# Ledger of designs, part 153: peptides against a protein of PDB entry 3H8D

Target 1, 122 residues: chain A of PDB entry 3H8D
Amino acid sequence: DMKRQQRFFRIPFIRPADQYKDPQNKKKGWWYAHFDGPWIARQMELHPDKPPILLVAGKDDMEMCELNLEETGLTRKRGAEILPRQFEEIWERCGGIQYLQSAIESRQARPTYATAMLQNLL

## One batch from the design tools (peptide; made by RFdiffusion4, then SolubleMPNN)

Design b2_p23_4_s2 (from b2_p23_4, 6 letters changed)
Fold by OpenDDE base, seed 3:
Structure b2_p23_4_s2 (fold): chain B 122 residues (1-122), chain C 122 residues (1-122), chain A 23 residues (1-23)
Amino acid sequence: as target 1 above (122 residues)
Amino acid sequence: as target 1 above (122 residues)
Amino acid sequence: RGLPEVELPGEDEEAETEVGPFG
């Protein structure tokens, strides 16, 4: 289990309503993913005008990326891959620790590297 | 054990003999480190004019960085931290898999994340 | 439920920084 490569990605997104606006008026959001081997463990979406969206495997599978890491093409997108700390810093600021903890306690979280790491801090 | 953060760093070095040469004539080497939590697990040095130096914990402790990760200040050096794959790609190209395997077989390698990962590929 | 619609910056090839150990 702990033998799976942990990989983190960030890509900008533009709101559909802003696609046709001037580049200056396109407020970019950010989509983040943590992959525990081939499968997504955590997803996070930063929006310019609404609260962050936090998603964890097992609980939020229907709202998360359904593609495996290879199918996403994220490993081939220049500048998409980020350091673990670049994900964790934003995850922590958005209340991700509490969100994942609540998903573990409610037995909704699928076991991942992220769940294992959190259970070791407790 | 698998709970320790794996962090990878790269910094350029200039040969002492080239320190006073024009910037154009300063061939830069590269120093790489893999930290398994606070302690170095692997070190690698790329030189412009000699073979790569590969070092593994337990075997090469006297030739490796003796500072813990925090003491190095590498976490505070902008652009020093690199992705795991950016280390592993160079490590593999330099024969690092065979070097670490031989250190395990000779019982010279200290158990690290790197030794555990290699033993899982075998 | 794929990736969001991302205007990805162009596929400029990852310049293989051939910092080959012998270059």
Scores: peptide ipSAE 0.057, ipTM 0.650, DockQ to the pose 0.147
Fold by OpenDDE base, seed 1:
Structure b2_p23_4_s2 (fold): chain B 122 residues (1-122), chain C 122 residues (1-122), chain A 23 residues (1-23)
Amino acid sequence: as target 1 above (122 residues)
Amino acid sequence: as target 1 above (122 residues)
Amino acid sequence: RGLPEVELPGEDEEAETEVGPFG
């Protein structure tokens, strides 16, 4: 468990509704992922016109990336991999600590590196 | 142990002998560090005119950074923090795997995340 | 549930600050 590599990724996305618009009308969102080894632990989506989406493994598996890290090809996408703090800073700003805490308390969160870290802060 | 954050840093340095030279005559080296929690686990120095220096905790403590991560101020230096792969790629190219392996076999290496990872590969 | 359509941003500019090694 504790020897799994923690890897963080960020990619821009265009909303489905903007896919067919001119580039100037495409509002970029940002998709973030935290992988705890091969499997996603947290996902976050920043949108220009709606609240951030926060997703945690176990609770939100239906809305999260279903691909393992290798299947995503994110490790092969130049500029996709980000520092842990580049994820965590946004996660914190979006209320991710409280979101994950609530998922742990409700017994909805799958145990991950993220749950273990939060349990060390609390 | 296994919950320690792994953080990697890279900073350029000018050789002491080049400090007083014109900028055009200053050959930049690169100083790399891997911190396993607050303490350095590996250090690497790239020089333009000599072989890479590889240092591992326990074996090379006298030649390694003596400061804890917070004392270094590296976390506050913009552009100093690098991805794990940016360290590991250079470490591998410089023979770091063999260097750390030899330090483990000789019982000179202090147990770190790096020693634990290598022992999982071997 | 796959990856969103990706436009990868450019690499963040490495701010080279000359900092001597510690120690």
Scores: peptide ipSAE 0.065, ipTM 0.653, DockQ to the pose 0.409; fails the geometry check
Fold by OpenDDE base, seed 5:
Order: structure tokens, then C-alpha cells, then sequence
Structure b2_p23_4_s2 (fold): chain B 122 residues (1-122), chain C 122 residues (1-122), chain A 23 residues (1-23)
């Protein structure tokens, strides 16, 4: 439903292999999430040494955050919440439109705000 | 249309009477805007020495920002754009729900995302 | 499938831009 709050989050992650390195040698990745109400609609991971990981609800549920928004504690994490455009700009740069479109066309994408917006642009 | 981007902004203002005072004696107010696509839907002004000013499209058009979003330059002003919740929290605290509801009931409010959301909560 | 261990970047200083109200 169009009544669901759309919320976006970004948090840095350190690779497991860098956890014990000096802070200066820890290459930070970035984990992004779009929540359509309580449930994740899109996830994106930016890595310093591999291609972006793009994930969409329905298709990639097994690889996405399984926690609802409240369970994540992201809403309580200062600086984690980002503007919609801060997510969308990176999503677009990473080929997220084509990724989501392909998931819709293959009937793998669960209907979300993201799928509805894309279907409204096309 | 539910396709319009909802964007929120906050900028500090100094009262005209304080413009020539030392920076430490300039009481900052806060100007808030909600844009429903290109057009302002809600405006809010927090003053250090007077009650909040709440303004809604249709009712208060003559007192609100007349510029479209692109004309304001707010999208280019670093730190001006805020999260929806950063606007809504202050709006709610200032009695914005009741203000908008009264404007809807009196048929003074122009239909916006804000009016639609309120009508969906009630 | 939880949240990654995340060091949130430090708060960028809110650039207090003295911006007069529009209009």
C-alpha cells in the first residue's frame, strides 16, 4: 500500500579478512537497505574489491536481511538513515533499475514500493 | 499523484533584528519545507521568541514559498535536505496534524501528499 | 542474514548555512 513509509539506510561494513587489521587498512564496504514499511524491498552492498551486490525482495529473500525494520535497530542507529535520493543515486549507478526490471519481468520480484515506482516510470 | 517525490528541507534563519548583532547573540530560527514534487505542500517556521508558524498549501499560499523546488536551490544546498521523519517529528510537535486537518475540513487545503497521508490515517 | 558489523561514519558536521527564508 502507498501508505507504507519508505525508509533508507546505509551502514559501513568491514570485511571479515580486515577485522584484525589496523583501522587504516580496513577497507570499508557499504551496506544499503530500502524498507517498504516494515519489510526490506531492496538491498545493496558496495564492496571495495568486488562488483556491487544488488538484491530485491521476492527474488533474493534468502540473501537479504531477514529482520523487519524494528528488529534491525537501524531506526535507532544515529547516521544510519539516509535520504531516498542517497539510496537511489547509488542504486541507479549500480544498474539497479535494470536488475529490478529483470526481476519484475521474470516474475521473481515481490510487489513493493520499488516495483510500483519502476512500473510507473516505464 | 503518488509518483511525486516527497522532499523535506530545513534551513536556519536569523531574524532581521539580529542581522547586525554578534553571531553569539543571533537567535537562529528554523525554516522547514515539504515539497510534494516541484511544489511546496507544507511550510513550518520555528522561532526562538514566538509560536511556530504552520502553513499548508491552498490555505496559506500567500505566506508560503512561491518558488518551485528547483528555483529554491534547496536541492543544491548542502545540509538543507532532511529526512521525512525530521520534518514530521517537528510538524507533529507543533500541532501540524490538527492544523492540516482543520484546513482539509474547511476545504482550504489544496490536495497534496500531506493531505492524502492524513486522510489515510484518519 | 543479519546486519553487517558496521562502523557508522562520524557525523558530518551539519553545515550551518545561514539561509534566509525564501519568500
Amino acid sequence: as target 1 above (122 residues)
Amino acid sequence: as target 1 above (122 residues)
Amino acid sequence: RGLPEVELPGEDEEAETEVGPFG
Scores: peptide ipSAE 0.063, ipTM 0.657, DockQ to the pose 0.367; fails the geometry check
Fold by OpenDDE base, seed 4:
Structure b2_p23_4_s2 (fold): chain B 122 residues (1-122), chain C 122 residues (1-122), chain A 23 residues (1-23)
Amino acid sequence: as target 1 above (122 residues)
Amino acid sequence: as target 1 above (122 residues)
Amino acid sequence: RGLPEVELPGEDEEAETEVGPFG
């Protein structure tokens, strides 16, 4: 089994409705991704005014980034890459463990590093 | 095979001979570690006045950190944890690939994530 | 399903902590 590199990214996004507002009135959200090798395994979106969005590969493919890691250009974006803990801490706070567990139990989750790690923790 | 978390750390060190010097005369080195789960897999030391030191598990155990990751307190040191690329870039520049490869070929290297990744690249 | 429109923050300077090597 080839050990794939696990890489985590975070980028701020501005809501479309705030794009043309003064910088002080722009509410920033945060887009997070976990890549298991070239492919996204988990995605998370923190919004200033709605619940966090949690997405897992296999279940949420249609809502997740379809670009492979290289196509995203995230590896070339300074400050975009984050430590695993910077992703996992937010993921845990948002109920990501339970979300991924439910996706595994329902057989909706594609096997990833994330699914394997959860199986190791249970 | 339990996927172990790969964690990378960097901390500055001051040479013993510079400890009592004025701050401006202290030459900082950098100590790097790669932990494959609880155990160190690679260590690297950047010195201001000597060649870099490269160390790999199995071969260099007597020169490497003997503490498990938790005992080091590195996970609790703010700014100590670094991205994989921040380790790997320096490792590559210092000839770490060839160093680890030679340790594998000589059967001196303990199997780690690092040895497995090198085997995947060759 | 690409990336959102992003303003990337600058890299936060990694805080250097004076720590001796272990071992």
Scores: peptide ipSAE 0.058, ipTM 0.666, DockQ to the pose 0.434; fails the geometry check

Design b2_p23_4_s3 (from b2_p23_4 with T1R G15A V17T E20G)
Fold by OpenDDE base, seed 2:
Structure b2_p23_4_s3 (fold): chain B 122 residues (1-122), chain C 122 residues (1-122), chain A 23 residues (1-23)
Amino acid sequence: as target 1 above (122 residues)
Amino acid sequence: as target 1 above (122 residues)
Amino acid sequence: RGLPEVEVEGEDEEAETEVGPFG
């Protein structure tokens, strides 16, 4: 567990429906990822017009990024990597603690750094 | 151990001897810190005209920052907090792995996240 | 299930603030 590097990323996205609009009419969303070593542990999407999407490994694998960290190219993308707190602050505000806790209790969450951290806080 | 947040900071400094020089003649150094929870675990100083200084908790406490993290105000200083890799890359280049290993072997290093990480790599 | 289509926003320039090392 302790041997895996925790890395966090944020990238803006434009909705497919807004791709062909003028730049001023493109509402940006924000895509966030937490990688526990090579594999994603948590994903979060901030949208301008709908509730945040929270995703956790094991439960939501079908909706999450399927690429390993190296395949994403995020480590090579300038400005994409963020501090842990820049992820966690948004995760907390979006109800991520309760979401992950529920996934653990229902036995849907895959063990990750995030699950271990939450278990250590409770 | 896992419960303590690891936080990294970098701030530029000007040498006392250059303080009164014109800005173009002030050579900047870089001060780096790794905090393991509230207390410093590693410190590093890059100088323009002398070898890097490496410092580890327990061994070099008298030469390191004596302030706890909250007292430093670093968490409130925009642009001061850096990614773990931005610290570790410089630490590695400066021989920090060997320096910390030697401090562990000589029983001079205080146990920190940094000592635990190194022990997990060996 | 890849990365979203990303617009690269520029890095916020890290404000270099001259700070003396904490002694």
Scores: peptide ipSAE 0.065, ipTM 0.641, DockQ to the pose 0.420; fails the geometry check
Fold by OpenDDE base, seed 4:
Structure b2_p23_4_s3 (fold): chain B 122 residues (1-122), chain C 122 residues (1-122), chain A 23 residues (1-23)
Amino acid sequence: as target 1 above (122 residues)
Amino acid sequence: as target 1 above (122 residues)
Amino acid sequence: RGLPEVEVEGEDEEAETEVGPFG
């Protein structure tokens, strides 16, 4: 089995309601992605005023980025790529381990690097 | 097979002969490491005044870091961890693909994530 | 389901750590 490259990205987003506000009044959210090769395995959204959104492949495909990694252009965006730990630390804090575990147990998660790693921790 | 975490590090080093020189006369080199789980898979050294040093597991074990990743303390050094591309770009520029390929062909390379990835490119 | 509308601020954190090579 070809070991797929694991790549992690973070980009800020501004809420539509804040787009036309003064920069000081723009609340930044953070969009995070984990790509297992060309396909997204996990997505996470940090919002300034609502709970984090956690998304896992197979379960949440309809809410996740449908673009392959190349189509996203994330690899070409300076500062978008982050270290694995910069993703995982936030993922853990947001309850991502339990979220992914529940998706595996319910048979909703598709197999990814993330599901395999979780199986190695348990 | 448990997918091992791939982690990359870069730290500057000062030559022993420059340690006691004025800061302006210290030529910094760069030490790079790729860890495939706990064990080093590739090492690379950029020097200001000599050719790059490329080292691969199995072939160059006597010249490579003998410490496991935890023993190095690299994971605890702020700014030491780098993105995969920050390693790979320099590795490629230094002829690391050909170096690793030759080590595989000569049966000197031990199997690592790096050897597996090279087999996927050929 | 694309990328969010993102203003990407690229921070170049070049952290220099003075460490001798191991080995």
Scores: peptide ipSAE 0.066, ipTM 0.655, DockQ to the pose 0.430; fails the geometry check
Fold by OpenDDE base, seed 5:
Structure b2_p23_4_s3 (fold): chain B 122 residues (1-122), chain C 122 residues (1-122), chain A 23 residues (1-23)
Amino acid sequence: as target 1 above (122 residues)
Amino acid sequence: as target 1 above (122 residues)
Amino acid sequence: RGLPEVEVEGEDEEAETEVGPFG
């Protein structure tokens, strides 16, 4: 339903291998999420040493955040919520449009706001 | 159309009477806008010395920003764009729901994303 | 499948830019 609130979040993460290093030697990654209402629609992970990970609901459910939006506590985390464009700009740069399109075409993508928007652009 | 990008902005303003005062004596107000695609849907003005001004498209067109979103330059102004909830929280506190509802009921409100959302909540 | 371990870097200072209202 297009009435669902679309919310976007970004949080830094430290690689497990860097957890015990000095702060200056901890390479930060970035975890991004798009929530279509209570449920995640897209996830994206920027890593300092590997290609971006792109994940879409229906296709990648096992690799995506299993928590609903309220369970994540992201709405209560200062600085975690980002503008739609702050997500979409990175998503586009990472090839997210093609990734989502391929998931739709293969019937792997669960219908979300993201799938609906893409289908309206094409 | 629910496909239009919903974008929210906040900018401080100084009262005309305070323009020539020392910076410490300039009372800042806050101007808020909700754009439903290229066109303003809601405007809100927080003043330090008067009640909030609430404006909705169709009803208050002559008092609202006449510029389309691109013409405003708000998309290019660092720190101007705010999260939907940052707008809605203030809108709700200022009685914006009742203001918009009354504009819908009186047939003064132009159909926007804001009118559609309110009609879905009620 | 949970949230990653997060070090939130400081929020960028909201630059209060004095802008006249549009309209």
Scores: peptide ipSAE 0.065, ipTM 0.647, DockQ to the pose 0.408; fails the geometry check
Fold by OpenDDE base, seed 3:
Structure b2_p23_4_s3 (fold): chain B 122 residues (1-122), chain C 122 residues (1-122), chain A 23 residues (1-23)
Amino acid sequence: as target 1 above (122 residues)
Amino acid sequence: as target 1 above (122 residues)
Amino acid sequence: RGLPEVEVEGEDEEAETEVGPFG
């Protein structure tokens, strides 16, 4: 439904093993989320020392944020909200198009704005 | 068409009469644009000393930016691109919903993402 | 399965651009 607001967020994370290290030795990761209205559609995690994690609604629900957008408090966190292109640029670089396509083909992806947009480009 | 990227921009402007004044005496206005793909759908101008100007595609084409998105260079201007909500919050406060609704009812509004979204809320 | 623990340092980059409206 074209009525749902698409909102994108990015927050840094520090690995638990680096929490007590000096700030200069804390390697930051990045957590990204796409919300299709109140519900998460895509999640992505950039790590300093392992491959990116890509997650899509329906397939990866057990590994994704279970909170609705309001419960996350992300809309109230200064600097957390990002432009759609700031999410999509990283998603594309990490192979997110192929990952979501495979989830659609295997019938694991829940219908979202992201699935509809990809199906329109094919 | 859900395929068109919705992009929003904001740039400050200084009144011609204030261009040669000290920076502290230059009252900045704000120019806002909503692009539905390559073409402008809505324009809005905030002035320090007059009412906001609201413009919608089809009705106000002669008063709006005639350049396509690529020709504007706005996508290459650091800090110009804004979140959809940063545009909509000001648009709503300035009476943009009523202005666009009246343009639809009078058959002056060109069909855009903005007209489709408003018609879906009514 | 919440949000990761985040220390967000917000840098306020105020980009002053002197550009007149197009048109």
Scores: peptide ipSAE 0.068, ipTM 0.645, DockQ to the pose 0.336; fails the geometry check

Design b2_p23_4_s4 (from b2_p23_4 with T1R V17T E20G)
Fold by OpenDDE base, seed 2:
Structure b2_p23_4_s4 (fold): chain B 122 residues (1-122), chain C 122 residues (1-122), chain A 23 residues (1-23)
Amino acid sequence: as target 1 above (122 residues)
Amino acid sequence: as target 1 above (122 residues)
Amino acid sequence: RGLPEVEVEGEDEEGETEVGPFG
């Protein structure tokens, strides 16, 4: 567990419906990912006009990025990698602690660094 | 151990002897620090004209930053905080793994996240 | 299920400020 590198990424996205609009009419969202080694552990999406989306491994696998870290190319995208706190601050504000806790309690969460950290906090 | 946040910082410095020179004649060095929670675990200094300096907690306390993380103000300095890999890559290139290993084997290293990680790697 | 369409690569504004080491 402690041997796996924890890496965090953020990339902006435009909604498909705004893709063909003028740049000024494109509302940006933000896509966040936490990788526990090669595999995604948490995903989060900030949208300009709907509630944040929170996703955790095991529970939300079908809605999350299916690529391993190497396949994403995120490590090669300048400015995509972020500090752990830059992810966690947004995760906390979006109710991520409660979301992950509920997934653990319902036995839906796959064990990850994130689940282990939460268990150590409680 | 896993409850302590690992944070990494880098700041440029000018040598005292170059302080009063013209900017073009000031050779910049780089000061790096790894904080294991509030306390420094590793320090590293890149110099333009001498070998890198490697320092580890317990062994090199008298040569390392004596301030806790909050006292340093590093968390408030824009661009000072760096990704773990930005520290580790330089640490590895400078022979930091062997340096820390030797400090552990000689019983000079204070237990830190860094010592624990190395022990898990070996 | 992949990465969203990325518009703009984020610029990491690394502010290089000359700060002396703490010692």
Scores: peptide ipSAE 0.066, ipTM 0.638, DockQ to the pose 0.468; fails the geometry check
Fold by OpenDDE base, seed 4:
Structure b2_p23_4_s4 (fold): chain B 122 residues (1-122), chain C 122 residues (1-122), chain A 23 residues (1-23)
Amino acid sequence: as target 1 above (122 residues)
Amino acid sequence: as target 1 above (122 residues)
Amino acid sequence: RGLPEVEVEGEDEEGETEVGPFG
């Protein structure tokens, strides 16, 4: 098995409805991604006014970033890259372990570093 | 192959000779570590007045941190954990690729994530 | 399905604590 670099990113997003509001009236969300090499393995979105969105490769491909890591430009955005724990802590709080586990059990998850790590934990 | 979490740390150290000097006369070095799961894979030391020290598992075990990751307490030190690139950039600048490659070729290197990644690059 | 519309505010975190090397 080829080992791949695991890279995690977080960027704030503003809702389209708040884009043209005064800065004090803009509600920021947070977009998170885990890349297993060039390809996204997990995505997560924190919103100020709705439940978090959890997405896993294979199951949620149509809702996830389709760009490879290089195409995203995330590696070139200062402060976009975060530590693994900064992703995992939020992922765990949002029920990401159970979400990924269910995707594995239903055979919807594409094998990634994330699926392998979960298998190592169970 | 079990995938392990790769974690990188950096902490400043003061030379023993400077320990009791006035703060302005203390020269800080930087101690870096790469942990492949619980075990150190690479260590690097930046000194203000001597060449950098590069250490790799298997070859340099006697000069490297003997503590497992949990025993180091590094995971509990705020600001100690760094991004992979913050380690790798310095590692590359210090000739770490060639150092690790030579350790592999001489059969001195213990297999780690670092050795596997180098094999993936070559 | 690219990136969201983002105002990037990220900062680099560098921490310093006076510690001796281990080993």
Scores: peptide ipSAE 0.065, ipTM 0.649, DockQ to the pose 0.502
Fold by OpenDDE base, seed 1:
Structure b2_p23_4_s4 (fold): chain B 122 residues (1-122), chain C 122 residues (1-122), chain A 23 residues (1-23)
Amino acid sequence: as target 1 above (122 residues)
Amino acid sequence: as target 1 above (122 residues)
Amino acid sequence: RGLPEVEVEGEDEEGETEVGPFG
């Protein structure tokens, strides 16, 4: 468990509603993922016009990336991989600590590296 | 143990002998470090005119960074922190796997994340 | 549920400063 590689990724996305708009009308969002080994542990979506979306494994599996890390191709996408802090800084700003804590307390969170780290912090 | 953050850093250096030379005569080396939590696990030095230096905790402590991660200020140095693969790719190319393996076999390596990963690979 | 439908390229910022090795 604890020997799994933690990898973080960020890719911009354009909202489905903006896909067919001119570039000037395409507002970029940012999709973030934390992979605990091959499987996603956390997902986060930044949008220009709505609150951040925070998702944690176990609780939000239906809304999270269903692909394993290799299936995503993110490891092969230049500029997609980011430093842990580049994820965590945004996660913290978006209330991710509280979100994950609540998911743990409600017994909705699947145990991951993220849950283990939070349990060490609290 | 297994919950320690793995962080990787790279900084250029100029050789002491080149410090007082004109910029054109200053050959940059590259200093790499892997921190397993607060303490260095691996160090690597790339030089333009000599073989890479590979150092592993326990074996090479006298030649490695003696500062803990916070004392180095590397976390506060913009552009110093690198992705794990940016370290590992160079480490592999320099024969780091064999170097660490030999240090483990000779019982010179201090147990780190790096030793644990290698033992999972072998 | 997979990756975002429309992917765009992101840039990483590289900063260079020379510091000698520690130790």
Scores: peptide ipSAE 0.064, ipTM 0.638, DockQ to the pose 0.488; fails the geometry check
Fold by OpenDDE base, seed 5:
Structure b2_p23_4_s4 (fold): chain B 122 residues (1-122), chain C 122 residues (1-122), chain A 23 residues (1-23)
Amino acid sequence: as target 1 above (122 residues)
Amino acid sequence: as target 1 above (122 residues)
Amino acid sequence: RGLPEVEVEGEDEEGETEVGPFG
């Protein structure tokens, strides 16, 4: 629904294995989320030592954030919310367009703003 | 068109009368813009000593930015782009909903993403 | 399935750039 607010978030994470290391030895990853209204539409994880993880609603629900937007507290976390382009630039670089397209074609993707935008682009 | 990117910008301005004053005596205003794709949809000016100026496309075209988004250079200006909510919060506080609604009702507002969202809210 | 443990280093570089309004 075109009325749903599209919001994007980014937060750093430290790997569990680095949790007790000195700050200088903690390699930060980055967790990204796109919320289509209250529900997550896309998730992306940038890791320092493994390929990006791309996740889309419908296909990857079991691996994605299960919390609605309000439950995440992301809207209250200073510096967590990012511009759409800050998400999309990384998403595109990570092959997110192809990933989402494949999920749509396989009928695994739940319809979201992201699927609608892709279908309007193609 | 739902395909058009909605982008929001904020830049400070100094009044012409304060341009040659010491920095401490330069009262900053804030200029806000909402671009619906390449074209401005809403403009808002916060002044330190006068009421906010609210402008909407169609009604206020002669007082709004005449440059398309690319021509403004705003997309290349670090710190200029803001989150949608950073614009909308100020817009709402300044009576922007009523201003836009009145422009729609009087048939002065050009159809934009902003008019569509308001029509979907009401 | 929750949020990752996040150390948010918010670089709040609010760069106040003096920019005149367009038009």
Scores: peptide ipSAE 0.069, ipTM 0.643, DockQ to the pose 0.414; fails the geometry check

